# Designs tried in a protein design run: peptides against a protein of PDB entry 6FRK. Part 63

Target 1, 411 residues: chain A of PDB entry 6FRK
Amino acid sequence: NEEVLNAMLKEVCTALLEADVNIKLVKQLRENVKSAIDLEEMASGLNKRKMIQHAVFKELVKLVDPGVKAWTPTKGKQNVIMFVGLQGSGKTTTCSKLAYYYQRKGWKTCLICADTFRAGAFDQLKQNATKARIPFYGSYTEMDPVIIASEGVEKFKNENFEIIIVDTSGRHKQEDSLFEEMLQVANAIQPDNIVYVMDASIGQACEAQAKAFKDKVDVASVIVTKLDGHAKGGGALSAVAATKSPIIFIGTGEHIDDFEPFKTQPFISKLLGMGDIEGLIDKVNELKLDDNEALIEKLKHGQFTLRDMYEQFQNIMKMGPFSQILGMIPGFGTDFMSKGNEQESMARLKKLMTIMDSMNDQELDSTDGAKVFSKQPGRIQRVARGSGVSTRDVQELLTQYTKFAQMVKKM

## One batch from the design tools (peptide; made by RFdiffusion4, then SolubleMPNN)

Design b1_p12_6_s1 (from b1_p12_6, 8 letters changed)
Fold by OpenDDE base, seed 1:
Structure b1_p12_6_s1 (fold): chain B 411 residues (1-411), chain A 12 residues (1-12)
Amino acid sequence: as target 1 above (411 residues)
Amino acid sequence: KVAYLLLLELSE
């Protein structure tokens, strides 16, 4: 039993290391899991695998919990949120994402660019803010970030803004001058929250980076960026461990809406390759994909047409990056995302839709579309010619449709 | 729900 436990823990530890979880945390996790597993309960014929998985899950949940309540803005107050992080961490983009998130929730939100170090920082922030219709402040002439931050905060406080986000300068590496500037800005504006932005793609470097910031600046919150399915997310555990601060949000892509509140359970499930069914449901609900009451009624009757499939493909395309959606599905491990398959999968969907665009209403609206084509093979050739594809491609589409229609009949 | 099933089958 101990040998089996050790073998399974070795596999889990390997997978966590491959997920960029810090080696010290993986070692600690292994010890904690060993201590949490009752060997006597393992003898009782319980599924040892499930028990180990549950113990691992529980200990990972503890690793992302700093034991500190996350700061939340107070409605009707001026909440100053200072962003800190290295250049390339996604800090500036994340400022805009957070501002947009609060704006969509009915908060009076604004952005301040206090990055005087990077050429074009203010233009980038202005561009992002303007696209999102978020009020912004910055200077083209003032070189002191303390002055810009102070003036911007004062201006927006006087205008009764509720969320005042201050983007600061980054550097390519930790430099004393960066931390001095950050401290001067923090002292001048007295932020209600200091948010450290970390790039998840830096993997094992997350611990050292997060520690360097925490040792110099009173980081109270963490945002992890570049969790687009390629980032293994293990660096997030290192950030929490080093900063002793909660992850409050995650950035999941390049779009301004590729930003979500951090949820511990879904994150750990995704890290373990268990999928995120909750996040998938939430994402489907947020899209307000018109629950075509007509489609639901058809599905209740076991009816599914090629048109119904086309509409579902349109809905899938609206869900954003296909890799992110697949990564929410149990059994679609992170490896399915690594193969550049997102663009290929979207291209495949577009190809299937293009084939269906060459179908007629009789073909699209038939409750047995595959049978319509099987009875009259000339239809396959017509559709193939009309869409510029092979007859095989049309047959593959019809095969997929038949599989889907069979699944729908079993629902 | 149906979109999810369709995604599953497209990924296979």
Scores: peptide ipSAE 0.022, ipTM 0.635, DockQ to the pose 0.066
Fold by OpenDDE base, seed 5:
Structure b1_p12_6_s1 (fold): chain B 411 residues (1-411), chain A 12 residues (1-12)
Amino acid sequence: as target 1 above (411 residues)
Amino acid sequence: KVAYLLLLELSE
């Protein structure tokens, strides 16, 4: 029994290391799991695998919980949020995402660019802010970030803004000058929250970087970015351990909407490759895919048409990037869709939809669309000509439809 | 459920 436990724990430890979880945390987790598992209970015929999985899941949940309540803005007050992080962490983009998130929640939100070091920082922030219709402040002439931050915060406080986000200079190296500048800005504006933005793709470097920021400024919140890439998110555990601060949001892509509140359970489930069924359900519900009830009723009756398939393709396109959706599905690793495969998958969907746009209502609304085309092969030729594709492409679509319709009948 | 099955087949 101990040999079986050790073998299973070795597999889990390997998977966590491959997910960029810090080696010290993996060792600690292994010891904690061993201490939490009663070997006598394992002998009693309980599902050993489920017990180990549950113990691992429980210990990972503890590692991502700093035991500190996340800061939340107060309605009707001026809440100053200062962003800190390395250059290339996604800090500036994340400022815009957070501003947009609060704006969509009905907060009076604004952005301040106090990055004087990077040429074009203010132009980038201005472009993002203008696109999202978020008020912004910055200077093309003032070189002191303390002056810009102070003037911007004062301006927006006087205009009764509720969320005042301050973006600061990021550098590639842990330079003392950067940390001194950040401390001067923090002392001048007295932020209600300091947010450390971390790139998940830096892997094992997450601990050292997060610690360096926490040792210089009072980091109270963490945002993890680039969780749409090859980063499995294990670095997030290192950031929490080093900063002793909660993850409040995650960045899941390049779009302004690719930003969500951090949830512990879904994140750990995804980290373990169990998928994020809860986040998938929430995302499906946010899309107001209420038309799914009518589809679910049809599916219960074993009815599935080409139109029903078309509507589902539209729904999938509305859900956003395929990589994010697939990464929420159990058994689909986060790495399954490289950025290149996402564009290809979207192009494939658009091609299939274009073929269906050349079908008539009789073909689309038939309970056996493939049989309609098999009985009258001239329909395949018409659809192929109308959509600018081969007859083979139409036959492949009908084959896929038939496969789906058979799966639906088994549901 | 159906959208998930559709995504699976598109990923193959």
Scores: peptide ipSAE 0.023, ipTM 0.632, DockQ to the pose 0.068
Fold by OpenDDE base, seed 2:
Structure b1_p12_6_s1 (fold): chain B 411 residues (1-411), chain A 12 residues (1-12)
Amino acid sequence: as target 1 above (411 residues)
Amino acid sequence: KVAYLLLLELSE
């Protein structure tokens, strides 16, 4: 039994190391799992694999919990949020994402660019803020980030802003000058929250980076970025362990809406390759598909039309990057859709929709759409000509529709 | 659920 446990723990430890979990945390987890697993309970015929998986899951959940409640902004107050992090961490982009998140929730939100070190920082922030219709402050002439931050915070306090986000300068590495500048800015503006932004793609360097920031700056919150890439998210555990601060949000892409509140359970499930069924359900519910009730009602009656399939393709396109949605499905590894496959999959969906745009209402609304086309082959040729595709492409669409309709009837 | 099934079949 101990050999089996050790073999399974070795496999889990290898997978966690491949997920960029810090070696110290993996060792600690291994010891905690060993202590939590009563070898005597394993003798009772319980599925040893499930028990070990549950123990691993439970210990990972503890590693992402700092035991500290996340800071939350107070409605009707002026909340100053200072961002800190290295250059290339996604800090500036994350400031815009957070501002947009609060603005969409009905908060009076603004952005301050106190990055005087990077040429074009203010232009980049201004472009992002303008696209999102977020008020912004910065200077082209002032080189002291303390002055810019102080003036911007004062301005937006006087204008009764509720969320005042301050983007600071970064560096490519940890430098004393960066931390001194951050402390000067923090002392001047007295932020209600300091957010450390960490790039998950830096792997094993996450611990050392997060520790360096926490040792110098009073980090109270963490945001982890680039979780859509090759980063399996193990660096997030290192950030929590080093900062003793909660992860409040994650960045899941390059778009301003590729930003979500951190949820422990879905994150650990994804880290273990168990998928994120909860996040998929939430994302499906956020689509405000009021028509889902009508669809569910049709599905209960075993009715599925080409129009219903078209509407589902529109819904899929609204859910965002296809790779992210697939990564929420248990058994679909993150590697299943290379970046090349996502564009190809979206192009395939768009092609299928273009074929359906050449169908008439009788064809789209038929409960047996494939049979309508099989009875009158001239319809296939019409649709093919109308959409600029081959008759084979239309037949492939009808074959897919038939497979879907059969799956729906079995539900 | 249906969008999920559609995604599964499109991935295959």
Scores: peptide ipSAE 0.023, ipTM 0.617, DockQ to the pose 0.069
Fold by OpenDDE base, seed 4:
Structure b1_p12_6_s1 (fold): chain B 411 residues (1-411), chain A 12 residues (1-12)
Amino acid sequence: as target 1 above (411 residues)
Amino acid sequence: KVAYLLLLELSE
């Protein structure tokens, strides 16, 4: 039993290392899991794999919990949030995402560009802020980030902004001058929260980077970016361990909406390849798909139309990047849809919808749409001509519909 | 749930 446990733990440890979990954390997790598993309970014929998986899951949940409550902004107050992080961490983009997140929740939100080091930093912030209709401040002439940050914070405080986000300079390397600048900015504006932005794709370097920031600046929150990429998120554990600060949000893509509050359970489930069914459900619920209940009820009765399929394709398109949605599905690894395949998949969905746009109501609303087309092959030719596709493309759509309708009948 | 099933079928 101990040999089997050790073998299974070795596989889990390997998978965690491949997920960019720090070696020290993996060792600690292994020891904690060994201590938490009662070998006597494993002898009683319980599913050993499920017990180990549950123990691993529990210990990973503890690793992402710093034991401190996340800072939250106070409604009706002026909350100053300072962002810190290296260049390429996604810091500037994340500032805009966070601002947009709070704005959508009805917070009076603004952005300050205190990055004087990077040429065009202010133009980039201005572009992002303008697209999102977020008020912004910065300078083309002032070179002191302390002055810009102080003036911007004062301005937006006087205008009764509730969320004041300050983006700072990011450098390619941990330089003492960067940390001194960050400290001077922090001292001048006295932020209510300091957010460290970390790129998850840096792998094993996450610990050293996060520690270097924490040792110089009072990091109170972490945001992890680029979790849509090849990064399996193990670096997030390293960030929490090094900063002793909670992950508050994650960046899940390049779009301004590719930003979500951090949830421990879904994150660990995804890290373990269990999928994110909860996140998928939440994302579906956020779409206010009012007709989902009526559709689910029809599906329970084995009724599924081409229109129902069309509506579901619209729902999928509204859910955002297809790669992210697939990455929430158990068994669809992050590698299943490379960025190239996402555009192709969206183009395929759009093509299918275009074919259905050439169908009539009788065809769309039939409980046996495939049979309607099979009885009158002239309908296939009409739809093909109307949508500018081959008769084969229409037949492929009908085949997919039939497969789906059969799967729904088995549910 | 339904969108999830559609995604599964589209991925095959």
Scores: peptide ipSAE 0.024, ipTM 0.660, DockQ to the pose 0.065

Design b1_p12_6_s2 (from b1_p12_6, 8 letters changed)
Fold by OpenDDE base, seed 2:
Structure b1_p12_6_s2 (fold): chain B 411 residues (1-411), chain A 12 residues (1-12)
Amino acid sequence: as target 1 above (411 residues)
Amino acid sequence: KLLYLLLKELSE
């Protein structure tokens, strides 16, 4: 039924617009999805919703794929990477994140500050680079970004650096002077890759911004920043569409480690509110939760202790920002954990752990911790006093534990 | 799965 299809597509289109997907792309997607869905197959009683979701997913994947292979640095060569983007896009922070990423991968990496426009740009880069132990170059006196970039690139080439990242000046707006400066720098240093850094939080402005950069500078790669915020990532589609360049990395926070290679499937899944189960699994696996086997084995036997819960809370805290983890869970919208809710959730976890730190081994290792406390209410009072919380807080913990233990028994 | 359930309950 075409009416049902149109209704469902309207809901999807609304959700995509609410996710900052450009209206032109949403229209194109709608047309492409309509063309890809055989209405006759929809009549056959197939799950119309799943079919539409799958078609939407496929078309979104195509929108994120520019059909161009991402540039990759060559090991043992000198690779010059120039960063371009507006001020406040996270460009300077992203330079440091990328440098740190390559350094951690065993690349001889350096940073050049060719931002002469912003006061304190070099100090900021120097601070970030020093914290990450990344070699850096810049000037406090030279005002020509071309000179700084050229000298820095030459220096680090002579020192056999493999990854030479050049941070350029940003502006608050698209200005011709900015583009001229970027072109002059690019012409002088002849970068192997030009990376456009885009703030995802600018929403519908992503297309116009990305286009303006692409029209002036040979952008070959895109990095999208601030995907930890309220930005639902739809702007990334606009960036790819406008630049015809692949997204190579995403910035997922303010920390230097809040940086990951772009993965199309997880990103689109997250954009659609489907979560990132694969990324969650990868993060869980990266934590070397070797003890997960022992836990899984205990769980298979329906055994779940307060200690097991404590260990899981420790593991959750090790996964990094709780908002990012929740955002990987299907059905937890990106909005579920505002930045305020993340701190609150982490504080809640820490509080629960502090309560458990006041428990004894008999209480922690009991297969029915709640029953141990119910049989001897004096334990609740002891734990409450020991952890500086109310008896109610301890009871709430035990209630949560009981819920978890019941879920484990149903697994 | 367990982590998902734990996170789900913590989010409620």
Scores: peptide ipSAE 0.021, ipTM 0.598, DockQ to the pose 0.070
Fold by OpenDDE base, seed 4:
Structure b1_p12_6_s2 (fold): chain B 411 residues (1-411), chain A 12 residues (1-12)
Amino acid sequence: as target 1 above (411 residues)
Amino acid sequence: KLLYLLLKELSE
């Protein structure tokens, strides 16, 4: 039994290392899991795999919990949020995402560009802020980030902004000069929260980077970016361990709305390849799909039309990048849709929708759409011509529809 | 559930 446990733990440890979990954390987790497993319960014929999975899940949840309550802004107050992080961490983009998040929640939000080191930093922030209709401040002439940050914070305080986000300079390397600049800015503006932005894709370097920032700057919150990519999220554990600060948000893509509050349970579930059903439900609910009840009722009766399929494809397209949606589905690993396959998958969906756009209401609303087309083959030719596709493409769509309709009838 | 099934079949 101990050999089996050790073998299973070795597989879990390997998978965690492949997920960019720091080797020290993996070792600690292994020891904690071993101590948490009751060997007597394992002997009693309980599913050893489920017990180990549960123990691993619990210990991973502990690793992402720093035991410190996350800072939250106070409504009706002026909350200054300073962002720190390396160049390429997604810091500037994340400032805009956070600003947009709070703006959508009804907070009076603004952005300050205190990055004087990077040429075009202010133009980039201005572009992002303007697109999101977020008020912004910066300078083309002032080179001291302390002056810009101070003036910007003062301006927006005087204008009664509730969320004042300050983007600072990011350098490519951890330099003492960068940390001194960050400290000077922090001292001048006295932020209510200092957010460290970390790129999850840097893998094993997450610990060293996060530690270097925490050792120099009073990091109170962490945001992890690029979790939509090949980053399996193990770097997030390293960030929490090094900073002893909670992850407050995660960046899940390139769009301004590819940003969500950090949820421990869904995150660990994703990390373990268990999927994120809760996050999928939340995303579906955010879409305000009013017709979900009508669809659910039809599905309960085993009715599924081509229109119902079309509406589901529209819903998929509205949920954002297809790779992110698939990554939320249990059993679809992050590797299932490489970035290259996402564009192709979206193109496939668009093609299918274009074919259905050439269908008439009788065809779309038929409870047996495939039979309607089979009885009158001329419909296939009409739809094919209307959509600029082959008759084969229409037949493939109908085959896919039939497969879905059969699955719905089995539900 | 349906969305899950649709996504599953589209990914295959």
Scores: peptide ipSAE 0.022, ipTM 0.573, DockQ to the pose 0.068
Fold by OpenDDE base, seed 3:
Structure b1_p12_6_s2 (fold): chain B 411 residues (1-411), chain A 12 residues (1-12)
Amino acid sequence: as target 1 above (411 residues)
Amino acid sequence: KLLYLLLKELSE
């Protein structure tokens, strides 16, 4: 039993290391899991795999909990949020995402560009802010980030802004001059929250980077970026361990809406490849798909038309990046989260919808579905010509539809 | 459930 436990723990440890979890954290987790597993309970014929998975899950949940309550903005106050992190971490994009998140929640939100080091930083921030209709401040002439940050914070405080986000210089590497600049800005503006932005794709470097920032500035919150596709998320554990600060949000893509509040359980579930059914349900509910009730009623009657399939494809497209949605489904491996597969999957969906756009209402609303086309093969040729595809592509669509309709009838 | 099935089939 101990040999089996050790073998299974070795596999889990290997998988966690492959997920960019820090070696020290993996060792600690292994010891904690060993201590949490009663070998006598394992002998009683309980599913050893499930017990180990549960123990691993529980210990990973502890690793993402720093034991510190996340800072939250106070309504009706001027909340100054300073962003820190390296260039390429997604910091500037994350400032815009956070600003947009609060704006959509009815907070009076603004952005300040205190990055004087990067050429075009202010133009980039201005472009993002303008697209999102977020008020912004910065300078084309002032080179002191302390002056810009101070003036911008004062301006927006006087205008009674509730959320004042300050983007700082990230530079390309950890340098003393960067940390000194960050400290000077922090001292001048007295932020209510300092947010460290970390790129999850840097893997094993996450611990050292996060520690370097925490050792120099009072990081109180972490945002992890690039959790789309390639980042296995293990670096997030390292960031929490090093900063002793909670992850407050995650960036899940390039779009301004690819930003969500951090949830521990879904994140650990995703890290373990267990999927995120809860996040999928939440995302479906956020879409306010009013027509879901009508669809559910049709499904209860075993009715599923080509139009019903089309509407579901529209709903999938509204959910955002397909890779993120697939990554929420249990049993879809990390390989489906590759950016290449997302574009291909979306292109495939769009192609299927384009074929269906060439169908008539009789074909789309037919309860016979694909049988309408089998009874009158001329319909396939018409749809193929109308959509600019082969008759084979239309047949493949009808085959997929038939497979879906059969699955729906079994539900 | 349906969305899961649709997504599963689209991934195949």
Scores: peptide ipSAE 0.021, ipTM 0.604, DockQ to the pose 0.066
Fold by OpenDDE base, seed 1:
Structure b1_p12_6_s2 (fold): chain B 411 residues (1-411), chain A 12 residues (1-12)
Amino acid sequence: as target 1 above (411 residues)
Amino acid sequence: KLLYLLLKELSE
C-alpha cells in the first residue's frame, strides 16, 4: 500500500513539476499529502486514487490561500490601485482589463500611466483606455513618474473617481532603481492596494521574482497573466507562497474581456486537469444568448434539431479561443490546447456548419434529422454536393448529431 | 450542459 501511494504521489509530483509548480512546494505538498492520508482508510478498499486526488486537491487549495483576506474596493470612495511588475508581465494590459472589469460593474474607473521608462507606454495605455472608453491620464513631457502619478491621482480624486489605477514602470529584470521608483510612487500616492502582476509563463522563475517584489514593496494582491491554457498555472502557487498575498484576478488571453476574478476551486481543478465546468457555465451564461431559453425548453422536451446544433456551434465560435473552452472540459488535457488543435477544431466546426448550410429547413428543423436522411439517401448526396464535401462527411455529421440528440434525451 | 456535451463530442 505504501509503494502504491508512493508511486501515485510520484506521478502527481511529476505532473505538478510539469505544471511549473516550484520544486519546494511540490516536496511540501508530497509530505502534507502523505500526512493527510489515512493509510488505514486506504486499506478498507476505498478508491485509493480518489483519496489521493482529494488530498492533493486540498493541499493545493491551501497553497493558493495565503491566509490573508483580499482587498476589495469600497463603493463611493476613491480607491487607488497601484500596479507593479516586470516589463512583459502584462501589467499595462492588466490595468486596462481591471479598469474595464470595474467599469462594467458600474464603478467610475480611470487609468494613470506613470511609466516614463518605456517609450510609447502612454500611447499604449491611451489606446487601450480609449477603446474601452476609460478615462486616462499621463504625460508626454513629464519624466518623473512621481509627479505624473500624484497629479493623475489628485485629478481623478477631485473628479470623484472610485477606481484609480496607476500603471508604473517595469524593467526587464529586478533592479534597485525600479524598486526605488516604485517606493517613491507608492509614498506619493498612498495606494489602497498594490497589485503585483506576474506572467505565469515564466514558470520556475515565479518564486524568485515574486519574492524580490515582496521584499521591496508592500505587495497586497497578485494578478497572474497569460493563463490562456498554455500557461501551466503552477507559478501562481509560487507567487502566493512568496508574496503571502492573494491572487485577486487572472488574465486568460489578450482580449480586454479575458479577465476574471480568481476562484481557488476552479483554478486548482484546472491545474489538476479536472476541468472547469463552473467556468464553462459562467462563460456560456455571459454570452447572453437570448435563444438559450427556447433551446432549454426544447431540451427539457428531449428535442434537439440540426438547427439547434448549428446554433450551438455558432455559440462555441463566439466563446473565443476554442483551446480555452476545451481546457475547461474534464479530460481535455493541455495537449488539446495546442494552437494547431485549436485551428483544426475551428476548421472542423466551420466545415460542419458549411455542411449544414446546404441543408433545407425540413432537414434542419426535424427532431429526427438523422432519420430524415436515412429514409431518403438522396438528401445526403444533395447536401454533399452543395457543400463540396464527401457523402462520408455528411454521414459523420449526422452521426455526431445522433450522439448529441441521444445525450439530450438522457439529460 | 448541452454546450459541454457538444464541446466534448467535438474534441473526441
Scores: peptide ipSAE 0.022, ipTM 0.587, DockQ to the pose 0.061

